Peptides against a protein of PDB entry 7QUU. Designs and how they scored, part 12

Target 1, 43 residues: chain A of PDB entry 7QUU
Amino acid sequence: DAVEPSVEKEYKKIISFRDTVFEGKHQQFLVPNNVRLKFLRDR

## One batch from the design tools (peptide; made by RFdiffusion4, then SolubleMPNN)

Design b1_p11_6_s4 (from b1_p11_6, 5 letters changed)
Fold by OpenDDE base, seed 3:
Structure b1_p11_6_s4 (fold): chain B 43 residues (1-43), chain A 11 residues (1-11)
Amino acid sequence: as target 1 above (43 residues)
Amino acid sequence: KLVEKIEEEAK
């Protein structure tokens, strides 16, 4: 299964936003894989 | 799986 290039672009934006907001906050919120997948499916 | 590819690119 190829990841659609639209989904990959949205994911890169979410990671960049996470990294910017949590820069200097060592709180690794282990977002469970099931919660991460739910967020991507509900859009 | 879609998740495994996303986790590999996020390292």
Scores: peptide ipSAE 0.021, ipTM 0.407, DockQ to the pose 0.055
Fold by OpenDDE base, seed 4:
Structure b1_p11_6_s4 (fold): chain B 43 residues (1-43), chain A 11 residues (1-11)
Amino acid sequence: as target 1 above (43 residues)
Amino acid sequence: KLVEKIEEEAK
């Protein structure tokens, strides 16, 4: 299925955010889901 | 929301 370029960009942001914050590529810390979703919309 | 669906699929 051809994922819309906008959807693919948002997906890549979610994965990058997960890796950074939760998988510990930089620093692990707990972020509430509502704050995470806001971060992805505001950038 | 679109971001919420992608977040569910990305878990």
Scores: peptide ipSAE 0.022, ipTM 0.434, DockQ to the pose 0.061
Fold by OpenDDE base, seed 5:
Structure b1_p11_6_s4 (fold): chain B 43 residues (1-43), chain A 11 residues (1-11)
Amino acid sequence: as target 1 above (43 residues)
Amino acid sequence: KLVEKIEEEAK
């Protein structure tokens, strides 16, 4: 199964956002792994 | 599955 380029692009955005949150730049947002995985399953 | 690949990359 090839990852659809659209889904990969959205995944990269979620990871970038997560990393920014973990770097403390967005401490108000916790994106737990289960919520991230839910987003990817719902698309 | 797409989700399994993304779960692997997400670790």
Scores: peptide ipSAE 0.025, ipTM 0.404, DockQ to the pose 0.056
Fold by OpenDDE base, seed 1:
Structure b1_p11_6_s4 (fold): chain B 43 residues (1-43), chain A 11 residues (1-11)
Amino acid sequence: as target 1 above (43 residues)
Amino acid sequence: KLVEKIEEEAK
């Protein structure tokens, strides 16, 4: 399956936002990859 | 699979 470029771009923004807000302030919550990518499978 | 490609780009 090809990832739609729109979905990939949204995902990269979510990761960048999370990392900017939480890197160095809190231990990164180890969100299991399966839970983190659920919204991409349900689209 | 879709998930495996996104996991590879998010590393």
Scores: peptide ipSAE 0.023, ipTM 0.428, DockQ to the pose 0.057

Design b1_p11_7_s1 (from b1_p11_7, 4 letters changed)
Fold by OpenDDE base, seed 4:
Structure b1_p11_7_s1 (fold): chain B 43 residues (1-43), chain A 11 residues (1-11)
Amino acid sequence: as target 1 above (43 residues)
Amino acid sequence: LYEEIEKEELE
């Protein structure tokens, strides 16, 4: 079963978000919680 | 980390 191109696009967004949040916790700059929540809500 | 992301998706 080919994963629908919509589901694959959403999965890639979730992974990119996870990686950005993880990097933001381990880098000298904290990703602000409002930017984190906005990424999920605006897409 | 994962549990903190899942909790914020439920709010």
Scores: peptide ipSAE 0.027, ipTM 0.442, DockQ to the pose 0.049
Fold by OpenDDE base, seed 1:
Structure b1_p11_7_s1 (fold): chain B 43 residues (1-43), chain A 11 residues (1-11)
Amino acid sequence: as target 1 above (43 residues)
Amino acid sequence: LYEEIEKEELE
């Protein structure tokens, strides 16, 4: 199944955000809940 | 987040 190039771009943004949040759980970088909630609402 | 990614992989 050819993933539409729009869906692939959104998926790459979600992975990058996930990885940043995970790295931020191991580093003292608290991703503010408002930034997380903005990302989830802008999708 | 994980649950939302898993839903998108099932569509």
Scores: peptide ipSAE 0.026, ipTM 0.487, DockQ to the pose 0.048
Fold by OpenDDE base, seed 3:
Structure b1_p11_7_s1 (fold): chain B 43 residues (1-43), chain A 11 residues (1-11)
Amino acid sequence: as target 1 above (43 residues)
Amino acid sequence: LYEEIEKEELE
């Protein structure tokens, strides 16, 4: 199924953020509390 | 959406 180009762009941003947070957990980077991931689950 | 993401992460 072809994922809509808008959904794919939003997904790539979520993955890049997840990976940054994961790397940040390993490197003890403080993820700022103002970075709310709006999960697509809330739509 | 979620099931497609979980499949793509398992490949």
Scores: peptide ipSAE 0.025, ipTM 0.445, DockQ to the pose 0.043
Fold by OpenDDE base, seed 5:
Structure b1_p11_7_s1 (fold): chain B 43 residues (1-43), chain A 11 residues (1-11)
Amino acid sequence: as target 1 above (43 residues)
Amino acid sequence: LYEEIEKEELE
């Protein structure tokens, strides 16, 4: 299925945000524990 | 959107 280029761009942003939160690259920005736990629960 | 993301991560 050809994912629309708009949906693929939104997906890539969500994944990049997840990975950045998980890797702790946002530890400097006080990422709330509930945001980290949301990305860990959906695995 | 979220359900499509979950499917693409399982493939």
Scores: peptide ipSAE 0.024, ipTM 0.487, DockQ to the pose 0.060

Design b1_p11_7_s2 (from b1_p11_7, 6 letters changed)
Fold by OpenDDE base, seed 1:
Structure b1_p11_7_s2 (fold): chain B 43 residues (1-43), chain A 11 residues (1-11)
Amino acid sequence: as target 1 above (43 residues)
Amino acid sequence: LYEKILEEEKK
């Protein structure tokens, strides 16, 4: 399945945000789950 | 897009 280049670019941003949130669980940066879920729903 | 993120969370 060829993912459109636009969708792949947005996917890479969401993975980068996920990784930042997971790294932030090991750093004192508590991203609230509701902010994460909003970001994932709005994209 | 959200569905693929949930699949990557199950790995």
Scores: peptide ipSAE 0.024, ipTM 0.432, DockQ to the pose 0.052
Fold by OpenDDE base, seed 3:
Structure b1_p11_7_s2 (fold): chain B 43 residues (1-43), chain A 11 residues (1-11)
Amino acid sequence: as target 1 above (43 residues)
Amino acid sequence: LYEKILEEEKK
């Protein structure tokens, strides 16, 4: 299935944000879970 | 898109 280039760009942004949020749970910069869940639900 | 991302986070 060819993923539309718009959807692929949004997916890459979500993955990068996810990885930053997960890394942030193991780092000094705690990303709030509500910010993550909002970003994932709106897409 | 959210449900697919949650399924990938469980793998």
Scores: peptide ipSAE 0.025, ipTM 0.422, DockQ to the pose 0.051
Fold by OpenDDE base, seed 2:
Structure b1_p11_7_s2 (fold): chain B 43 residues (1-43), chain A 11 residues (1-11)
Amino acid sequence: as target 1 above (43 residues)
Amino acid sequence: LYEKILEEEKK
């Protein structure tokens, strides 16, 4: 199945956000899990 | 889309 270029672009943004949230768990600024889950539900 | 993200988080 060819993933539409629009869907692939959105997927890359979600992965980049996930990785930033994961890295943020090892930083002084913990990104709350509810912010991640809201971002994933709104897309 | 959400299901694929959940699968990639289990790896």
Scores: peptide ipSAE 0.024, ipTM 0.433, DockQ to the pose 0.051
Fold by OpenDDE base, seed 5:
Structure b1_p11_7_s2 (fold): chain B 43 residues (1-43), chain A 11 residues (1-11)
Amino acid sequence: as target 1 above (43 residues)
Amino acid sequence: LYEKILEEEKK
């Protein structure tokens, strides 16, 4: 199944957001897992 | 898609 280029772009944005929030070019704001999971569900 | 993200978050 070829993942649609739209879905792959959205996935890459989600991973990049994760890495930016957790791997810390910004102070590790302890974004509670539930808030993070909400952000991922609402997109 | 969402399930893969959740699995990568547990690692």
Scores: peptide ipSAE 0.024, ipTM 0.432, DockQ to the pose 0.054

Design b1_p11_7_s3 (from b1_p11_7, 3 letters changed)
Fold by OpenDDE base, seed 3:
Structure b1_p11_7_s3 (fold): chain B 43 residues (1-43), chain A 11 residues (1-11)
Amino acid sequence: as target 1 above (43 residues)
Amino acid sequence: LYEEILKAEKE
């Protein structure tokens, strides 16, 4: 069982979100507030 | 938002 570090799981979610948005799939991903991506919310 | 997602991939 490769316990992917919590950071890698979060990163994979960011990339998946990116790919979905760039593919023109206008899905509003609710990024949970506990995901340390505070820097993405303000821009 | 989009520009910051693109930067996060390069780190």
Scores: peptide ipSAE 0.038, ipTM 0.538, DockQ to the pose 0.057; fails the geometry check
Fold by OpenDDE base, seed 5:
Structure b1_p11_7_s3 (fold): chain B 43 residues (1-43), chain A 11 residues (1-11)
Amino acid sequence: as target 1 above (43 residues)
Amino acid sequence: LYEEILKAEKE
């Protein structure tokens, strides 16, 4: 099943954000609350 | 947040 290129692009953004938040927890990097809220609003 | 991202990856 060919995933629509729009859905694949959104999935890649979700994964990149997951990895940034996860790395941030392990590296003591505070993910800013504004970046969190922007990701949830830009859906 | 992390739980919401993990949920969105499984959908």
Scores: peptide ipSAE 0.050, ipTM 0.565, DockQ to the pose 0.094
Fold by OpenDDE base, seed 2:
Structure b1_p11_7_s3 (fold): chain B 43 residues (1-43), chain A 11 residues (1-11)
Amino acid sequence: as target 1 above (43 residues)
Amino acid sequence: LYEEILKAEKE
């Protein structure tokens, strides 16, 4: 299954965000629901 | 947010 390059780029941003949040570097960063990447909203 | 991140990792 060829994941579209746009979806793969968005996925990599989510993983990088997760890692940064779990490392405690962004303890106060409330990601607004509106900042959800398009492919996460369509699911 | 965290639940959506965990879903994206399972695909």
Scores: peptide ipSAE 0.056, ipTM 0.562, DockQ to the pose 0.065; fails the geometry check
Fold by OpenDDE base, seed 4:
Structure b1_p11_7_s3 (fold): chain B 43 residues (1-43), chain A 11 residues (1-11)
Amino acid sequence: as target 1 above (43 residues)
Amino acid sequence: LYEEILKAEKE
């Protein structure tokens, strides 16, 4: 099954986020709750 | 959140 290039891009973002959190380089970007809700609605 | 990220990597 060829993973769609869209899904592979999303996966790479999740991995990059994980690595950033584990390295303690995760700046707590206070993502406003409104931006988080918009992201969930646009899926 | 952290546990859900680790779960998504095993699928």
Scores: peptide ipSAE 0.039, ipTM 0.547, DockQ to the pose 0.049

Design b1_p11_7_s4 (from b1_p11_7, 3 letters changed)
Fold by OpenDDE base, seed 3:
Structure b1_p11_7_s4 (fold): chain B 43 residues (1-43), chain A 11 residues (1-11)
Amino acid sequence: as target 1 above (43 residues)
Amino acid sequence: LYDEILKAEEE
């Protein structure tokens, strides 16, 4: 089944956010709130 | 989801 292009775009944003948060933990920097996906903070 | 992502990155 072809993933809808909207869902794929959201997934790519989730992965980019995850990686940014992970890098932030390892590099000891705070990920800014503007980088945080709004819909993920509520979950 | 945010807390679950954080937990998965701590494992």
Scores: peptide ipSAE 0.041, ipTM 0.509, DockQ to the pose 0.052; fails the geometry check
Fold by OpenDDE base, seed 1:
Structure b1_p11_7_s4 (fold): chain B 43 residues (1-43), chain A 11 residues (1-11)
Amino acid sequence: as target 1 above (43 residues)
Amino acid sequence: LYDEILKAEEE
């Protein structure tokens, strides 16, 4: 199934964020705005 | 947050 290009972009941001958090050993990392998803900003 | 990221990979 062709994932909508919007959903694919959000997924790639989630993966980039996950990898950053994992590599950072749960250190408070300032997630760059390009990796920030809208739903993470509203919480 | 982490659990929600993991769940989004299973969908």
Scores: peptide ipSAE 0.051, ipTM 0.570, DockQ to the pose 0.055
Fold by OpenDDE base, seed 5:
Structure b1_p11_7_s4 (fold): chain B 43 residues (1-43), chain A 11 residues (1-11)
Amino acid sequence: as target 1 above (43 residues)
Amino acid sequence: LYDEILKAEEE
């Protein structure tokens, strides 16, 4: 199934955020409010 | 937020 390019962009931001947190960078990363995590739970 | 991201990727 072709993931819509909007959803793919949001997913890439989520992965980048996750990876940054796992790298032990305890910096408060402001996750943009436009990154919706809802689609990851609805599948 | 982080824990919710992890949980959503494990589902």
Scores: peptide ipSAE 0.046, ipTM 0.550, DockQ to the pose 0.062
Fold by OpenDDE base, seed 2:
Structure b1_p11_7_s4 (fold): chain B 43 residues (1-43), chain A 11 residues (1-11)
Amino acid sequence: as target 1 above (43 residues)
Amino acid sequence: LYDEILKAEEE
């Protein structure tokens, strides 16, 4: 399935965010719901 | 958030 380049770009940002959180660099970073990528909000 | 990130990887 050809993932739209917009969706792929948002996915890469989600993965980068996950990795940064799990590395403990953002232990206190609450991501507000309004700052969520469109990809996560539409699901 | 974490559950939604995990779900996005399983698709």
Scores: peptide ipSAE 0.069, ipTM 0.587, DockQ to the pose 0.063; fails the geometry check

Design b1_p11_8_s1 (from b1_p11_8, 5 letters changed)
Fold by OpenDDE base, seed 5:
Structure b1_p11_8_s1 (fold): chain B 43 residues (1-43), chain A 11 residues (1-11)
Amino acid sequence: as target 1 above (43 residues)
Amino acid sequence: SLYDKILEEMK
């Protein structure tokens, strides 16, 4: 399924944020419920 | 979904 360009842009920002804040490319981190991207579940 | 992709990247 195609993802809209605006949504893909936000995804890239999230990954960039992770890589900046946390060491390692695949380090797990907890995301609070109020920050979770629940709206993307159906996309 | 994009949601699933994000979850995989967070692992």
Scores: peptide ipSAE 0.022, ipTM 0.461, DockQ to the pose 0.067
Fold by OpenDDE base, seed 2:
Structure b1_p11_8_s1 (fold): chain B 43 residues (1-43), chain A 11 residues (1-11)
Amino acid sequence: as target 1 above (43 residues)
Amino acid sequence: SLYDKILEEMK
């Protein structure tokens, strides 16, 4: 399934943000539903 | 979906 380059770029930014904010690489945090990337749900 | 992939990576 092909992903638009701009969408993949934003995905990488999200992961980079996680790695910067949290001490653990896979530390979970609660993401409110209203700020989730709902437009990606069907992709 | 890409959404599911992102959530999985965030776990």
Scores: peptide ipSAE 0.022, ipTM 0.460, DockQ to the pose 0.070
Fold by OpenDDE base, seed 3:
Structure b1_p11_8_s1 (fold): chain B 43 residues (1-43), chain A 11 residues (1-11)
Amino acid sequence: as target 1 above (43 residues)
Amino acid sequence: SLYDKILEEMK
């Protein structure tokens, strides 16, 4: 199924957060207020 | 699924 742009953006932020923590960086990430992880499971 | 892709990336 095609991934909606908003869902793809959330995915990229999750990966970026992981990478930032793993690399020992201290960058903060803005997470959308209405994140719905259940939609990730449906795609 | 996108969920599976995320899990794969986390491994």
Scores: peptide ipSAE 0.022, ipTM 0.454, DockQ to the pose 0.052
Fold by OpenDDE base, seed 4:
Structure b1_p11_8_s1 (fold): chain B 43 residues (1-43), chain A 11 residues (1-11)
Amino acid sequence: as target 1 above (43 residues)
Amino acid sequence: SLYDKILEEMK
């Protein structure tokens, strides 16, 4: 499956944010799945 | 799907 460069870029930012903010904390933001992926569906 | 893969990585 082809992924648009803009979508891949935003995905990488999300993962980078996760790894930086939650490093060593064993935590994550409690965001509903449909909200998390809304920005991808709308593009 | 792409969405499934992204969802899994975001967990």
Scores: peptide ipSAE 0.021, ipTM 0.440, DockQ to the pose 0.062

Design b1_p11_8_s2 (from b1_p11_8, 6 letters changed)
Fold by OpenDDE base, seed 2:
Structure b1_p11_8_s2 (fold): chain B 43 residues (1-43), chain A 11 residues (1-11)
Amino acid sequence: as target 1 above (43 residues)
Amino acid sequence: SLYDKIEEEML
């Protein structure tokens, strides 16, 4: 599926944010999947 | 969806 360039840019920012926030901390925050998706949908 | 792709990358 062709993702619009704007949507791909936003996706890359979300992944970069994830990597920065959780770098070295992946074990400390059991964020449930449903909470992560809700946070993305409510933005 | 975009959300499904982001979920797959976050899990």
Scores: peptide ipSAE 0.026, ipTM 0.496, DockQ to the pose 0.066
Fold by OpenDDE base, seed 1:
Order: C-alpha cells, then structure tokens, then sequence
Structure b1_p11_8_s2 (fold): chain B 43 residues (1-43), chain A 11 residues (1-11)
C-alpha cells in the first residue's frame, strides 16, 4: 500500500528526531511511549 | 501498517 507522501514525511521527521535524541544532541524529554503512540494515531 | 513500523521503531 502506497503511504501518502504527507505521512511518509512525518515518519522521516520522527526517525530523524529519534536519532538526534539517541545521539545525545537533544536533551531527552521523557515522552512516555503510550503518549507517543497516541500522538501518532491521532494524526 | 506505517503505524506498526513506527511503533516497532519507538518501542
């Protein structure tokens, strides 16, 4: 199934943000996993 | 789904 280009762009932003956080380039804000998943489902 | 893939990447 072709992912809509808008959704793919959002995914790429999430992964880029994750990688930046894991590299220690951002102060880890503890967003609980359940809140992250809810945020993704509500979009 | 894309959501399942994102879930696997975030958990």
Amino acid sequence: as target 1 above (43 residues)
Amino acid sequence: SLYDKIEEEML
Scores: peptide ipSAE 0.025, ipTM 0.489, DockQ to the pose 0.058
Fold by OpenDDE base, seed 5:
Structure b1_p11_8_s2 (fold): chain B 43 residues (1-43), chain A 11 residues (1-11)
Amino acid sequence: as target 1 above (43 residues)
Amino acid sequence: SLYDKIEEEML
């Protein structure tokens, strides 16, 4: 399924933010179920 | 899904 360009743009921002915050950390972060991107589950 | 990709990248 083709991801809409707007949604792909927001995805890239989220990954860029993660990479910036956790740069140089080899730590796996447990993402709680309430923080998970549930709004994208049906897409 | 896009959700699964983001979840995989966030873990």
Scores: peptide ipSAE 0.028, ipTM 0.503, DockQ to the pose 0.076; fails the geometry check
Fold by OpenDDE base, seed 4:
Structure b1_p11_8_s2 (fold): chain B 43 residues (1-43), chain A 11 residues (1-11)
Amino acid sequence: as target 1 above (43 residues)
Amino acid sequence: SLYDKIEEEML
């Protein structure tokens, strides 16, 4: 199934945000993984 | 799903 270009663009933003948070370039808002995943599933 | 792949990469 081809992922729509809009959904792929959102995915790339999530990955970029992840990388930025894990690289310590932003103050680690220790948003628990379960809260992050809930936010993604509820949208 | 795409969400399952994001979940796998975020955990």
Scores: peptide ipSAE 0.025, ipTM 0.482, DockQ to the pose 0.059

Design b1_p11_8_s3 (from b1_p11_8, 5 letters changed)
Fold by OpenDDE base, seed 1:
Structure b1_p11_8_s3 (fold): chain B 43 residues (1-43), chain A 11 residues (1-11)
Amino acid sequence: as target 1 above (43 residues)
Amino acid sequence: SLYEEIEKEAL
C-alpha cells in the first residue's frame, strides 16, 4: 500500500528528531517504543 | 503495512 505523502513526511520528521536526540544534540526523551508506535497508529 | 515499515526502521 502506498504510504500517503503526509504520513511519510511526518515519519521523516520523527526519524530526524530521533537521530538528533540519539546523537546527543538534544535531551533524550525516553519515549517508549510502544508509545511512539501507538501515536503513529492513532493518527 | 505502514506499521511494519515503521517497526523495521524504529526497532
Scores: peptide ipSAE 0.027, ipTM 0.466, DockQ to the pose 0.054
Fold by OpenDDE base, seed 3:
Structure b1_p11_8_s3 (fold): chain B 43 residues (1-43), chain A 11 residues (1-11)
Amino acid sequence: as target 1 above (43 residues)
Amino acid sequence: SLYEEIEKEAL
Protein backbone atom coordinates (compact mmCIF):
# COMPACT_ATOMS: atom_id res chain seq x y z
CA ASP B 1 0.00 0.00 0.00
CA ALA B 2 1.28 3.50 -0.85
CA VAL B 3 2.05 5.43 2.37
CA GLU B 4 0.99 9.09 2.17
CA PRO B 5 4.01 11.47 1.86
CA SER B 6 3.04 13.22 5.14
CA VAL B 7 3.08 9.91 7.06
CA GLU B 8 6.39 8.87 5.45
CA LYS B 9 7.96 12.21 6.51
CA GLU B 10 6.86 11.73 10.13
CA TYR B 11 8.06 8.11 10.09
CA LYS B 12 11.53 9.21 8.86
CA LYS B 13 11.70 11.73 11.74
CA ILE B 14 10.83 9.01 14.30
CA ILE B 15 13.51 6.68 12.86
CA SER B 16 16.11 9.49 12.81
CA PHE B 17 15.27 10.30 16.45
CA ARG B 18 15.55 6.61 17.43
CA ASP B 19 18.88 6.17 15.66
CA THR B 20 20.30 9.35 17.25
CA VAL B 21 19.03 8.86 20.83
CA PHE B 22 19.06 5.04 21.16
CA GLU B 23 22.04 4.13 18.90
CA GLY B 24 19.79 1.89 16.77
CA LYS B 25 18.66 -0.16 19.81
CA HIS B 26 15.18 -1.54 19.01
CA GLN B 27 13.90 -0.97 22.56
CA GLN B 28 10.12 -1.23 22.41
CA PHE B 29 8.71 1.87 24.08
CA LEU B 30 6.46 0.81 26.97
CA VAL B 31 3.53 2.58 25.30
CA PRO B 32 0.08 1.35 26.43
CA ASN B 33 -1.72 -0.61 23.66
CA ASN B 34 -4.59 1.94 23.54
CA VAL B 35 -2.11 4.82 22.92
CA ARG B 36 0.16 3.00 20.42
CA LEU B 37 0.12 4.81 17.06
CA LYS B 38 -2.91 6.96 18.17
CA PHE B 39 -1.46 9.86 16.13
CA LEU B 40 -1.99 7.76 12.96
CA ARG B 41 -5.47 6.42 13.94
CA ASP B 42 -6.80 9.93 14.63
CA ARG B 43 -5.95 11.08 11.07
CA SER A 1 -0.72 -3.45 7.74
CA LEU A 2 0.82 0.09 7.74
CA TYR A 3 0.34 0.20 11.54
CA GLU A 4 2.17 -3.11 12.06
CA GLU A 5 5.10 -2.00 9.84
CA ILE A 6 5.47 1.36 11.67
CA GLU A 7 5.08 -0.33 15.10
CA LYS A 8 7.77 -2.90 14.18
CA GLU A 9 10.28 -0.31 12.89
CA ALA A 10 9.58 2.82 15.03
CA LEU A 11 8.72 1.34 18.48
Scores: peptide ipSAE 0.035, ipTM 0.497, DockQ to the pose 0.100
Fold by OpenDDE base, seed 4:
Structure b1_p11_8_s3 (fold): chain B 43 residues (1-43), chain A 11 residues (1-11)
Amino acid sequence: as target 1 above (43 residues)
Amino acid sequence: SLYEEIEKEAL
C-alpha cells in the first residue's frame, strides 16, 4: 500500500517521539514495544 | 492502518 506522504510524515514524527521518550526517560525501563503501541492506540 | 505500520516497524 502506498502510504500517503502526509501519513509518512506523521509516522516519522511518532517514531522520533517514541525514540526520544524511550532514550530520555525509559532507557532504564524495559517497556515492551507492544505495551507502548497499545498506549498510543487507546488514546 | 497507521498503527499497523508502526507495529510492523516496532516489533
Scores: peptide ipSAE 0.029, ipTM 0.492, DockQ to the pose 0.063; fails the geometry check
Fold by OpenDDE base, seed 5:
Structure b1_p11_8_s3 (fold): chain B 43 residues (1-43), chain A 11 residues (1-11)
Amino acid sequence: as target 1 above (43 residues)
Amino acid sequence: SLYEEIEKEAL
């Protein structure tokens, strides 16, 4: 499906941030791996 | 869908 480039760019930033959290670079954020992409299921 | 496209980038 076609994704709006502005929206895609925003989500790529969210992914990058999330991955940084998962790598432990932001230990203050406890994001379980099973929550990965959960916020996208309705989109 | 947006989900599918972002999933490809995230996985």
Scores: peptide ipSAE 0.053, ipTM 0.553, DockQ to the pose 0.063; fails the geometry check

Design b1_p11_8_s4 (from b1_p11_8, 6 letters changed)
Fold by OpenDDE base, seed 5:
Structure b1_p11_8_s4 (fold): chain B 43 residues (1-43), chain A 11 residues (1-11)
Amino acid sequence: as target 1 above (43 residues)
Amino acid sequence: SLYDEIEKELL
């Protein structure tokens, strides 16, 4: 299924956030699950 | 769903 361009753009932002917070590109810190996924539930 | 895929990548 073709992902809409708007959805793909948001996915890329989420991956960038993951890399920043959890993959050691920057200082790692704990993010609560409810904060991480809030933007997905509000749609 | 896209939600489930993103959840797996982020958590």
Scores: peptide ipSAE 0.025, ipTM 0.459, DockQ to the pose 0.060
Fold by OpenDDE base, seed 4:
Structure b1_p11_8_s4 (fold): chain B 43 residues (1-43), chain A 11 residues (1-11)
Amino acid sequence: as target 1 above (43 residues)
Amino acid sequence: SLYDEIEKELL
């Protein structure tokens, strides 16, 4: 099944957020797990 | 779901 362009766009945002938060290219914002989960659920 | 897989990568 082809992933709808809207879903792919949101996936790319989540991956970019992961890379920004975890790869230390910006200060390791210790985003608490509950805040990460809220970010995924509210979108 | 896609969200469950993404959650596993983010946690």
Scores: peptide ipSAE 0.024, ipTM 0.447, DockQ to the pose 0.058
Fold by OpenDDE base, seed 3:
Structure b1_p11_8_s4 (fold): chain B 43 residues (1-43), chain A 11 residues (1-11)
Amino acid sequence: as target 1 above (43 residues)
Amino acid sequence: SLYDEIEKELL
């Protein structure tokens, strides 16, 4: 199934944010796993 | 699912 271009763009933003956070370019906010999962479920 | 793929990439 072709992922809608809007969803692919959002995914790419999430990956870019992840990489930026893990590369230490941003303070690692200890985002609780429950908050991460809520963000994904509400979309 | 798309959720599982994003979860795998975020966690």
Scores: peptide ipSAE 0.024, ipTM 0.459, DockQ to the pose 0.061
Fold by OpenDDE base, seed 2:
Structure b1_p11_8_s4 (fold): chain B 43 residues (1-43), chain A 11 residues (1-11)
Amino acid sequence: as target 1 above (43 residues)
Amino acid sequence: SLYDEIEKELL
């Protein structure tokens, strides 16, 4: 599916944020899936 | 959907 360039840019920022915040710490933050999805939907 | 793709990457 063709993703709009603005949406792709936001996606890349979210992934970069994930990688920065959770690098080496992925096991320490049990963020529930529903909370992550709500955060993405509310933006 | 976009959310399904982001979910696959984040979760």
Scores: peptide ipSAE 0.025, ipTM 0.459, DockQ to the pose 0.064

## One batch from the design tools (peptide; made by RFdiffusion4, then SolubleMPNN)

Design b1_p12_1_s1 (from b1_p12_1, 6 letters changed)
Fold by OpenDDE base, seed 5:
Structure b1_p12_1_s1 (fold): chain B 43 residues (1-43), chain A 12 residues (1-12)
Amino acid sequence: as target 1 above (43 residues)
Amino acid sequence: KLYEEIEEEEKK
């Protein structure tokens, strides 16, 4: 099923925000895939 | 599923 363009746009904002927050404080914080997927599921 | 497509985009 193609991701709705609205959901893809929100996802890209969440990832960009995460990467900006982590680049500033934790250049080595590997967010595990399960934590990344949980954050998207709990919203 | 949405989560599989997300995991594939994050691997690029």
Scores: peptide ipSAE 0.027, ipTM 0.439, DockQ to the pose 0.051
Fold by OpenDDE base, seed 2:
Structure b1_p12_1_s1 (fold): chain B 43 residues (1-43), chain A 12 residues (1-12)
Amino acid sequence: as target 1 above (43 residues)
Amino acid sequence: KLYEEIEEEEKK
């Protein structure tokens, strides 16, 4: 299924917001990408 | 599908 270019833009905003919030609160934790994806899947 | 496209973009 082709992800609509609207959904991809919203997704990129959610990731940028997540990364900004994580950098501001958790500058000390290198969270591996697989653990980040698991955390998003388990919510 | 969306999660697989993300894993492929993070591997580049």
Scores: peptide ipSAE 0.024, ipTM 0.415, DockQ to the pose 0.049
Fold by OpenDDE base, seed 3:
Structure b1_p12_1_s1 (fold): chain B 43 residues (1-43), chain A 12 residues (1-12)
Amino acid sequence: as target 1 above (43 residues)
Amino acid sequence: KLYEEIEEEEKK
């Protein structure tokens, strides 16, 4: 499916935010992908 | 929609 360019831009921002918050050098615990996605949905 | 597309890409 062709994702609209606006939706793709928002997706890239959400992924970059996820990776910064949960995969950074300050990761105190392994966050499962399902918990990362839930945290982003609840914001 | 956006979060479903994220879950589908993470499964690949």
Scores: peptide ipSAE 0.028, ipTM 0.456, DockQ to the pose 0.053; fails the geometry check
Fold by OpenDDE base, seed 1:
Formats: structure tokens, sequence, C-alpha cells
Structure b1_p12_1_s1 (fold): chain B 43 residues (1-43), chain A 12 residues (1-12)
């Protein structure tokens, strides 16, 4: 499936935000990517 | 939708 270019841009922003939030506060917890996405969804 | 597409891209 070709991800729409709009969705891919939003995805890259969400990943960058995830990585920034998790690298700064949770470097001690290898949180699986799926759990990181769930946390962003539940906000 | 967006979060499902994100979960599919992270599985690749």
Amino acid sequence: as target 1 above (43 residues)
Amino acid sequence: KLYEEIEEEEKK
C-alpha cells in the first residue's frame, strides 16, 4: 500500500516526537514501538 | 487510520 504523502509527513513528525520524548525521559525503558504509538494515541 | 498506517510502517 502506498502511504499518502500527507500521511507519511504526519508519520515522520509523530516518530520524531516519539523519539524526542522517549529518548529524553525513558532512555532506561526499551518500550516497544507499538506501545509508544499506543501512548501517543491515548493522548 | 493514521495510527494504523504508522503501526504498519513500523512493522516493515
Scores: peptide ipSAE 0.025, ipTM 0.476, DockQ to the pose 0.059

